# Designs tried in a protein design run: peptides against a protein of PDB entry 4QMF. Part 82

Target 1, 175 residues: chain A of PDB entry 4QMF
Amino acid sequence: ESSFMTLFPKYRESYLKTIWNDVTRALDKHNIACVLDLVEGSMTVKTTRKTYDPAIILKARDLIKLLARSVPFPQAVKILQDDMACDVIKIGNFVTNKERFVKRRQRLVGPNGNTLKALELLTKCYILVQGNTVSAMGPFKGLKEVRRVVEDCMKNIHPIYHIKELMIKRELAKR

## One batch from the design tools (peptide; made by RFdiffusion4, then SolubleMPNN)

Design b2_p19_2_s2 (from b2_p19_2 with L11I D12E E17K E18L)
Fold by OpenDDE base, seed 1:
Structure b2_p19_2_s2 (fold): chain B 175 residues (1-175), chain A 19 residues (1-19)
Amino acid sequence: as target 1 above (175 residues)
Amino acid sequence: DVEEFKEEEEIEKEREKLE
């Protein structure tokens, strides 16, 4: 039997309570058990004797990890699909100066979220910037590109540079 | 924002202890 637990911040508690029945139903289809502990502030997933696919527990682990980082359930639950992967990129440790951190994080989003939207389209990923992490969901190739852009942004390489490069690569691939 | 940073740091520390 395998189990995984993740902690979640207090501000997610109310939301997680409201969607937990949906989480349970989604995981029950795969015979994965789950527990929401509001006292500890944790989510747990575990295999049962009826779990057929042992690999699904890793996807369940990823599901609760995404939920803990503010990904909404209708998006996060897609991780249970075979062709969907995810990445939670820690961005809080690249810079010590808070103002510099906020400024670089804001560059990932851009005006009206346009920079982030462009990156999502080019990588075929869902991307959520929240707190000290960036959560991404999509194909492995796209996730690799997202991680590079996100980390480089925190290293003071503006995302627009990478977006331009990705656009050029896309156009060249159509030839 | 500041409280969020503190809370996330605490969560990360607790996660490291559980691993």
Scores: peptide ipSAE 0.028, ipTM 0.658, DockQ to the pose 0.073
Fold by OpenDDE base, seed 2:
Structure b2_p19_2_s2 (fold): chain B 175 residues (1-175), chain A 19 residues (1-19)
Amino acid sequence: as target 1 above (175 residues)
Amino acid sequence: DVEEFKEEEEIEKEREKLE
């Protein structure tokens, strides 16, 4: 039997309580057990004797990881689909200066979220910027591109540069 | 939010201990 646990921030507690029955139902379809511990502030997923697909536990692990990083349940639960992958990109360790961190993180989002929306469209990914992480869901190739753009942004390479390149690539692929 | 950042850093440190 395999188990995975993730901690979540206090501000997620109320939301996780409201959706936990839905999490349980979604995982029950795959015979994965789950536990929400409000005292510790943790979520746990476990295989059972009825779990037939050993790989599903890894998707369950990813599910709770996404939920811990503020991804809404209706989006996060899509990770259980075979064609969906995810990535939680840590961005908090690239810059020691808090002001610089905030500025670079804001560049990733852009005015009215337009930069992020463009990146989502071009990579065919869902992307959520929250705190010290960027959560992404989508095809593996798209996720690789997202990680590159996100990390480069934190390294002071403006996302617009990459977005322009991705747009050019897309236009060339249509020919 | 400064408090959010601190909380996330603490969570990450605890996660590292569990791994």
Scores: peptide ipSAE 0.029, ipTM 0.669, DockQ to the pose 0.116
Fold by OpenDDE base, seed 4:
Structure b2_p19_2_s2 (fold): chain B 175 residues (1-175), chain A 19 residues (1-19)
Amino acid sequence: as target 1 above (175 residues)
Amino acid sequence: DVEEFKEEEEIEKEREKLE
């Protein structure tokens, strides 16, 4: 039997408590057990003797990972679908200066979230920038593109460069 | 790891000020 645990920040506690019954119901369909530990601040998923697909535990792992990084349940639960992949990109280690980090992270979002929205559309991904991570869900190809843009942004390559490139590629593919 | 969460919250607060 396999088990995975993920810690979550304190600010997620209230939300996770609210949706945990929904998490349980979703995982029960796959005979995956789950536990929310409010003392430790952790989520755990584990296979049971009734788990029929051993691979689903990896998706359950991804589910709790996404939830820990502020992805809302209605979006995060889609990870249980076979055609859905995810990535949690750590962005906090690219720069040591906090102000520089915040500025670069903000560039990824852009004014009114327009930069991020453009990236989502072009990559066909859901993207959430929260804290020291960027969570993304979508097709594998799109996720690779997201990671590139996100990491480059933290390396001081402005996202607009990649957005333009992706736009061009998209237009060429339609022809 | 818990300290990282606190730092993350502070960073997010700063982000909100820049928006």
Scores: peptide ipSAE 0.022, ipTM 0.604, DockQ to the pose 0.164
Fold by OpenDDE base, seed 5:
Structure b2_p19_2_s2 (fold): chain B 175 residues (1-175), chain A 19 residues (1-19)
Amino acid sequence: as target 1 above (175 residues)
Amino acid sequence: DVEEFKEEEEIEKEREKLE
């Protein structure tokens, strides 16, 4: 039997408590057990003797990881689908100065979220910027592009450069 | 939120220890 546990920040506690019955129901379909520990601030997923596909535990691990990083349940639960992948990109370690971190993180989002929306459309990914991580869900090719743009942004390469390049590539592919 | 930022750093450090 396999088990995975993830910690979550205090500000997620109320939401996770609210949706945990839905998490349980979704995982029960795959005979995966789950536990929410509000004292420790942890989520745990486990295979059972009734688990038919042992690989589903890895998707369950990804589910709780996404939930811990503020991805809403209706989006996060899509990770249980065979064609869906995810990535949680740590962005907090690229720069030590907090103000510089905040400014670079804001560039990923852009005015009214337009930069992030453009990146989502071009990569066919869902992307959520929260705290010290960027969570992404979608096809593997798109996820690779998202990680590149996100990490380069934290290295002071403006996302607009990559977005423009992706737009050009898309237009050329239509020909 | 400054408090959120600090808390997330602490949670991440604990996660790294558990992995």
Scores: peptide ipSAE 0.029, ipTM 0.664, DockQ to the pose 0.116

Design b2_p19_2_s3 (from b2_p19_2, 6 letters changed)
Fold by OpenDDE base, seed 3:
Structure b2_p19_2_s3 (fold): chain B 175 residues (1-175), chain A 19 residues (1-19)
Amino acid sequence: as target 1 above (175 residues)
Amino acid sequence: DVEEFLEEQEIEKKREELE
């Protein structure tokens, strides 16, 4: 049997406890078992003898990974759909200076979240910037672009470079 | 639409670089 575990930060504990019954119900439909350990601060998913689709355990793994990084359950649970992919991009290790990190992370979001919203629309992805990670859900092509923009931003390449390119391509495609 | 958005973002980028 296959099993996957992820740790979650303390500030997510109350929320995860609140929605865990919904997680259990969603995974029960696929005969995937799950456990929330509040002492260790972990979530675990496991196949059972009744699990029919062996690939669903990988999606369950992704589900708990997304939940650990502050993605709301109504959005995260969409990962169980066949046509939905996700990515959790670690951004905390690109710079050591805290102020520089915060500044670059803020560039991804932009004023009133407008930069991030533009990126979401252009890539057809859901994107959440939280702590030391960026979580994204959507089509593979879109996810690839999101990762490029996010990582480049943390490498001091302003998102406007990529957004400009994507916007131009979109406008040309409308003609 | 696109041009206005890009102009706004470029201005913001330049302001940040001057700070």
Scores: peptide ipSAE 0.018, ipTM 0.477, DockQ to the pose 0.024
Fold by OpenDDE base, seed 5:
Structure b2_p19_2_s3 (fold): chain B 175 residues (1-175), chain A 19 residues (1-19)
Amino acid sequence: as target 1 above (175 residues)
Amino acid sequence: DVEEFLEEQEIEKKREELE
């Protein structure tokens, strides 16, 4: 039997308690067991003797990882679909200066979230910027593009450059 | 929020130690 555990920050506790029955129901369809530990602040998923597809445990692992990083359940649960992949990009280690970190992270979002929305559309991904991570869900090709833009942004390459390039490529592909 | 940021750093550190 396989098991995976992830820790979550205290500010997620209330939300996770609220949706945990839905998590349990979604995983029960695949005979995956799950545990929410409020004392430790952890989520655990594990296979059972009735688990038919052993690979589904990896998707369950990804589900709790996404939930721990503030992805809402209705979006996170889509990871259980065969055609859906995800990536949790750590952005907190690129710069040591807090103010610089905040400014670069804000560039990913942009005014009224327009930069992030443009990136989501161009990559066909869901993207959530929260704390020290960027969570993304979508096709593998799109996820690779998201990671590149996010990491380059933290390295002081403005995301508008990549967005413009993606827009040009999209227009050329229509012809 | 400063408190949220610091807490996330602590959780991330703990995750890295568990891996």
Scores: peptide ipSAE 0.029, ipTM 0.647, DockQ to the pose 0.118
Fold by OpenDDE base, seed 1:
Structure b2_p19_2_s3 (fold): chain B 175 residues (1-175), chain A 19 residues (1-19)
Amino acid sequence: as target 1 above (175 residues)
Amino acid sequence: DVEEFLEEQEIEKKREELE
């Protein structure tokens, strides 16, 4: 039997309580058990004797990880699909200056979220910037591109540079 | 924002301790 546990911040508690029955139903289809601990502030997933697919527990692990980082359930639950992967990119440790961190994080989002939306479209990923992490869901190739752009952004390479590059590559691929 | 940073730091610290 395998189990995984993820802690979540206090501000996420109310939402997780409201959707936990949906989480349970989604995981029951795969015979994965789950527990929400409101005292500890944790989510746990575990295999049962009836779990037939050993790989699904890793997807269940990813599900609770995404939920802990503010990804909404209707999006996060898609991780249980075979063609979906995810990545949670830690961005809080690239710079020590808080103001610089906030500015670089904001560059990733852009005005009205337009920069992030462009990146989502070009990589075919869902991307959520929350706190000290960026959560992404999509094809593995797209996720690799997202991580590069996100990390470079925190290293003071503006996302627009990569967006332009991705746009050019996309146009060239149409030839 | 500050409170969120502190909570995330606490979570990361606890994660490292549980590993």
Scores: peptide ipSAE 0.023, ipTM 0.616, DockQ to the pose 0.074
Fold by OpenDDE base, seed 4:
Structure b2_p19_2_s3 (fold): chain B 175 residues (1-175), chain A 19 residues (1-19)
Amino acid sequence: as target 1 above (175 residues)
Amino acid sequence: DVEEFLEEQEIEKKREELE
């Protein structure tokens, strides 16, 4: 039997409590057990003797990972679909200066979130910038592009460069 | 509506952390 656990920050506790029944119901469809530990601040998913598809536990692992990083349940639960992938990109270790970090992180979002919205559209991904991570969900190709843009942004390459490139590629592929 | 809910949540989270 397989088990995965993830910790979540304190500010997520109230939300996770409210949606945990929904998590349980979603995972029950796959005979995956789950536990919310409010003392430790952890979520756990486990296979059971009734688990039919052993690979679904990896999806469940990803689900709790996404939830821990502030992805809303209605979006995060889509990870259980076969055609959906995700990535949690750590961005907190690229720069040591806090102000510089915040500035570069803000560049990912842009004015009124327009930069991020553009990136989401071009990559066909859902993207959430939260704290020291960027969570993304979508096709593998899109996720690869998101990671590149996000990491390069933290390396002081403005997202607009990549967005322009993606726009050009999209137009060239358009019929 | 799921889309509306997600959009609202995204906006809130982004605002809290980045603005």
Scores: peptide ipSAE 0.020, ipTM 0.498, DockQ to the pose 0.041

Design b2_p19_2_s4 (from b2_p19_2 with L11I D12E E14K E18L)
Fold by OpenDDE base, seed 2:
Structure b2_p19_2_s4 (fold): chain B 175 residues (1-175), chain A 19 residues (1-19)
Amino acid sequence: as target 1 above (175 residues)
Amino acid sequence: DVEEFKEEEEIEKKREELE
């Protein structure tokens, strides 16, 4: 039997409490058990004797990881689909200066979220920037591109450069 | 939000210690 646990911040407690029955129902379809511990501030997923697919526990692990990082349930639960992958990119350790960190993180989002929206469309990924992480869901190729853009942004390479590059590649692929 | 930033940093430290 396999078990995975993740911690979540206090500001997520209320939301997680409200959607936990939905989490339970989604995982029950795969015979995965789950526990929400409000005292510790943790979520746990476990295989059971009735778990048929041993790989589903890894997707369940990813589900609680995404939920802990502010991904809403209707999006996060899609990770249980066979064709869906995810990535949680740590961005808090690239820059020591807090002001510089905030500025670079904001560049990734852009005015009215337009930079992030463009990146989502070009990579066919869902992307959420929250705190010290960027959560992404989508195809493996798209996720690889997202990680590159996110990390380069934190290294002071503006996302617009990569967006232009991705647009050109997309146009070339249509020929 | 400064408070969310601080909390996220603390949670990340705890995650690193747990892993």
Scores: peptide ipSAE 0.090, ipTM 0.731, DockQ to the pose 0.119
Fold by OpenDDE base, seed 4:
Structure b2_p19_2_s4 (fold): chain B 175 residues (1-175), chain A 19 residues (1-19)
Amino acid sequence: as target 1 above (175 residues)
Amino acid sequence: DVEEFKEEEEIEKKREELE
């Protein structure tokens, strides 16, 4: 039997408490057990003797990972679908300067979230920028594109460059 | 992983201070 545990920051505690019954219900459909430990600040998922699909535990692992990184449950739970993939991109290690980090991270979002929205539309992904990570959910191809844009942004390549490229590619694909 | 979540929380707090 397999088990996975993920720690979450204190600021997520109240939300996770609120939605944990929903998490339990979703995972029960797959006979995956789950535990929320408020003392340690951890979420755990594990297979049971009734788990019929051993691979679902990996998706459950991804679920709690997404939840720990501020993805809301109604979105995160979609990871349990076969056609849905995710990626959690660490962005905190590209720059040491805090102000530079914040500035580059903000570029991913853009004014009123417009840059991020454009990227979501072009990649057909859900994208959440929170803390030192960017969480993305969607098709594998889209996720690869998201990771490229995100990492390049942290390397001081402005997202607008990639947005333009993706727009061109999309238009060409419609021909 | 412990260090990662602490870092995330710290960065989030810093963001709130700067915004």
Scores: peptide ipSAE 0.033, ipTM 0.669, DockQ to the pose 0.266
Fold by OpenDDE base, seed 1:
Structure b2_p19_2_s4 (fold): chain B 175 residues (1-175), chain A 19 residues (1-19)
Amino acid sequence: as target 1 above (175 residues)
Amino acid sequence: DVEEFKEEEEIEKKREELE
């Protein structure tokens, strides 16, 4: 039997309470058990004797990890699909200066979220910038590109540079 | 935002301790 646990911040508690029945139903289809602990502020997933696919527990682990990082349930639950992967990129440790951190993080989003939207389209990923992490969901190739852009942004390489390069590569691939 | 940062930092620290 395998189990995984993740902690979530207090500001997510109310939301997680409201969607937990949906989480339970989604995981029950795979015979994965789950527990929401409001005292500890944790979510747990575990295999049961009826769990047929042993690999699904890893997807369940990823589900609760995404939920803990503010990904909404209708998006996060897609991780249970075979063709969907995810990545949680820690961005809080690239710079020590808080103002510099906030500025670089904001560059990922851009005006009206346009930079982020462009990156999502080019990589075929869902991307959520929240707190000290960037959560991404999509194909492995796209996730690799997202991680590169996100990390480089925190290293003071503007995302627009990568977006331009991705656009050029996409146009060249159509030939 | 500041409170969120502090809470995220505390949660991350606790996660590292549990690993």
Scores: peptide ipSAE 0.105, ipTM 0.741, DockQ to the pose 0.117
Fold by OpenDDE base, seed 3:
Structure b2_p19_2_s4 (fold): chain B 175 residues (1-175), chain A 19 residues (1-19)
Amino acid sequence: as target 1 above (175 residues)
Amino acid sequence: DVEEFKEEEEIEKKREELE
């Protein structure tokens, strides 16, 4: 039997308590057991004797990982779909200076979130910038593009450059 | 943001210890 555990920050505790029944119901459909441990601050998913698809446990692992990184449940639960993939990109270790980190992270979001929205549309991904990670959900091709843009942004390559490139590629593909 | 950052660092350290 396979089991995966993810720790979550205390500021997520209240929210996770609120949605945990929904998590349980979603995973019960696949005969995956789950446990919320408020003392340890952890989420656990486990296969059961009734689990039919062995691959679903990996998706359950991804679900709790996304929830721990502040992805809302209605979005995170989509990871259980066959055609949906995710990526959690660690961005906190690219720069040592906090002010530089905040500035570069803000570039990913842009004015009124317009930069992030443009990237989501062009890659067909959901993207959440929160804390020291960027969580993305979507097709593998889109996720690869998101990771490139995010990492390059933290390396001081402005996202607008990649967005322009993606826009041009999209226009060329429509011709 | 500072408190969240510190908490995330602590969690990451705990994760590394559990792996």
Scores: peptide ipSAE 0.069, ipTM 0.723, DockQ to the pose 0.075

Design b2_p19_3_s1 (from b2_p19_3, 7 letters changed)
Fold by OpenDDE base, seed 3:
Structure b2_p19_3_s1 (fold): chain B 175 residues (1-175), chain A 19 residues (1-19)
Amino acid sequence: as target 1 above (175 residues)
Amino acid sequence: SDEELLEKAIKELEEELKK
């Protein structure tokens, strides 16, 4: 039997406690067991003898990973769908200067979140910028585009240039 | 400001997305 565990930051504890019954119910449909350990600050998922889909445990792993990175449950639980993939992009190591890091991370969001919204629309992904990671959910092709834009942003390439490119491609596809 | 210019640009991009 397979088991996966992820740690979560303290500030997520109250929320995770609130939604854990929903997590349990969602995973029960797939005969995946789960445990929330408030002392350690961890979430665990594991297969049971009744687990019939061997691949679902990997999706369960992704679920708790997303939850640990502040993705809300109603969005995170969509990872259990067959056509949904996710990516957790670590952005904390691209820049050593904290102020520069914050500035570049903010560029991903943009004024009133419009940059992020534009990127979500163009890639057909859900994107959450939180702490040292960017969490994304959507089709594989879209996720690949998100990772490129996110990493390039941390390398000082403004997202707007990629957004313009994606918009052009989208318009061409409509014709 | 750069922020205002960016906001304007994004707004224009959003308008294009609505087409």
Scores: peptide ipSAE 0.068, ipTM 0.716, DockQ to the pose 0.109
Fold by OpenDDE base, seed 5:
Structure b2_p19_3_s1 (fold): chain B 175 residues (1-175), chain A 19 residues (1-19)
Amino acid sequence: as target 1 above (175 residues)
Amino acid sequence: SDEELLEKAIKELEEELKK
């Protein structure tokens, strides 16, 4: 039997309570058990004797990880699909100055969210910037690109430079 | 289209960098 647990912040509690029945139903299809502990502030997923695919527990682990980082359930549950991967990128430790951190994080989003939207389209990923983390879901190749752009952004390399490069590569691939 | 949206986004970002 395999088990994984993740903690979630207090501000996420109300939402998780509202969607937990949906989480349970989604995991039941794979015979994965789950527990929401409101006292501890944790989510747990477990294999059962009826779990057929042993690898699905890892996807369940990723599901609760994404939910803990504010990814909405309709998006997070897609992680259970075979072709879907995810990454949670910690961005809070790249710079010590809070103001600098906020500015660089905002550059990743850009005006009207256009920078982030462009990055999502080019990488074919879902990307959520929240707090001290960036959560991404999509193909493995796309996720690698997202991590590079996100980390470089926190290292004071503006995302526009990567976006331009990705655009060029996209155009070349159409030929 | 997605292509048009991307081009618009890039243009806006370039303008922002010039400020």
Scores: peptide ipSAE 0.137, ipTM 0.784, DockQ to the pose 0.689
Fold by OpenDDE base, seed 2:
Structure b2_p19_3_s1 (fold): chain B 175 residues (1-175), chain A 19 residues (1-19)
Amino acid sequence: as target 1 above (175 residues)
Amino acid sequence: SDEELLEKAIKELEEELKK
């Protein structure tokens, strides 16, 4: 039997408590067991004797990882779908200056969230910028693009550069 | 359309960068 555990920050506790029954129900469909440990601040998923698909435990692992990083349950649970992948991009270590970090992180969102929306549309991904991570869900190709844009942004390459590039590629693909 | 929204977003972003 396989088991995976992830820690979650204290500020997520209240929310996780409210949705844990939904998590349990979603995983029960795949015969994956789960535990929310409020003392340790952890979530655990594990296979059971009834687990049919051995690969689903990895998706369950990703589910709790996404939940720990503030992805809402209705979105996070989509990771259990076969065609859905995810990535949690750590952005907190690219710069040491907090102000610079905040500014660059904000560039990912942009005015009225338009930068993020554009990136989501172009990559066909869901993207959540929260804390020291960017969580993304979508096709593998799109996820690779998201990671490139996100990391480059933290390296002081404005997302608009990549967005323009992606737009050009999109137009070329339509021809 | 999504394309129109993207174009609008890009335009807004470009204007923002000019500030």
Scores: peptide ipSAE 0.127, ipTM 0.777, DockQ to the pose 0.647
Fold by OpenDDE base, seed 1:
Structure b2_p19_3_s1 (fold): chain B 175 residues (1-175), chain A 19 residues (1-19)
Amino acid sequence: as target 1 above (175 residues)
Amino acid sequence: SDEELLEKAIKELEEELKK
């Protein structure tokens, strides 16, 4: 038997309470048990004797990790699909200066979120910038590209340069 | 500027994705 636990911030509690029945239902289809601990502020997933696919527990682990990082349930639950992967990119440690951190994080989003939208389209990923992390969901190749862009952005390489590169690659792939 | 480049890139991307 395998189990995984993830802590979540207090501000996420109310939302998690409202969707937990949906989480339970989604995981029940795979015979994965789950527990929401409001005292500790944690989510737990565990295999049962009826769990058929041992790999699904890892996806369940990813599900609660995504939920803890503010990914909405309708999006996060897609991680249970075979063709979906995810990544939680820690961005809080690249820059010690708070103002610089905020500025670089904002570059990932861009005006009206258009930079992020462009990156999502090019990588075929869902991307959420929240706090000290960037959560991404999509194909493995796309996730690798997202992580590169995100980390480079925090290292003061503007996302626009990567976006242009990805656009060129996309055009070349059509030929 | 970066903003000008971004705007152009996004516009081009949107046009290509509509095809």
Scores: peptide ipSAE 0.075, ipTM 0.725, DockQ to the pose 0.067

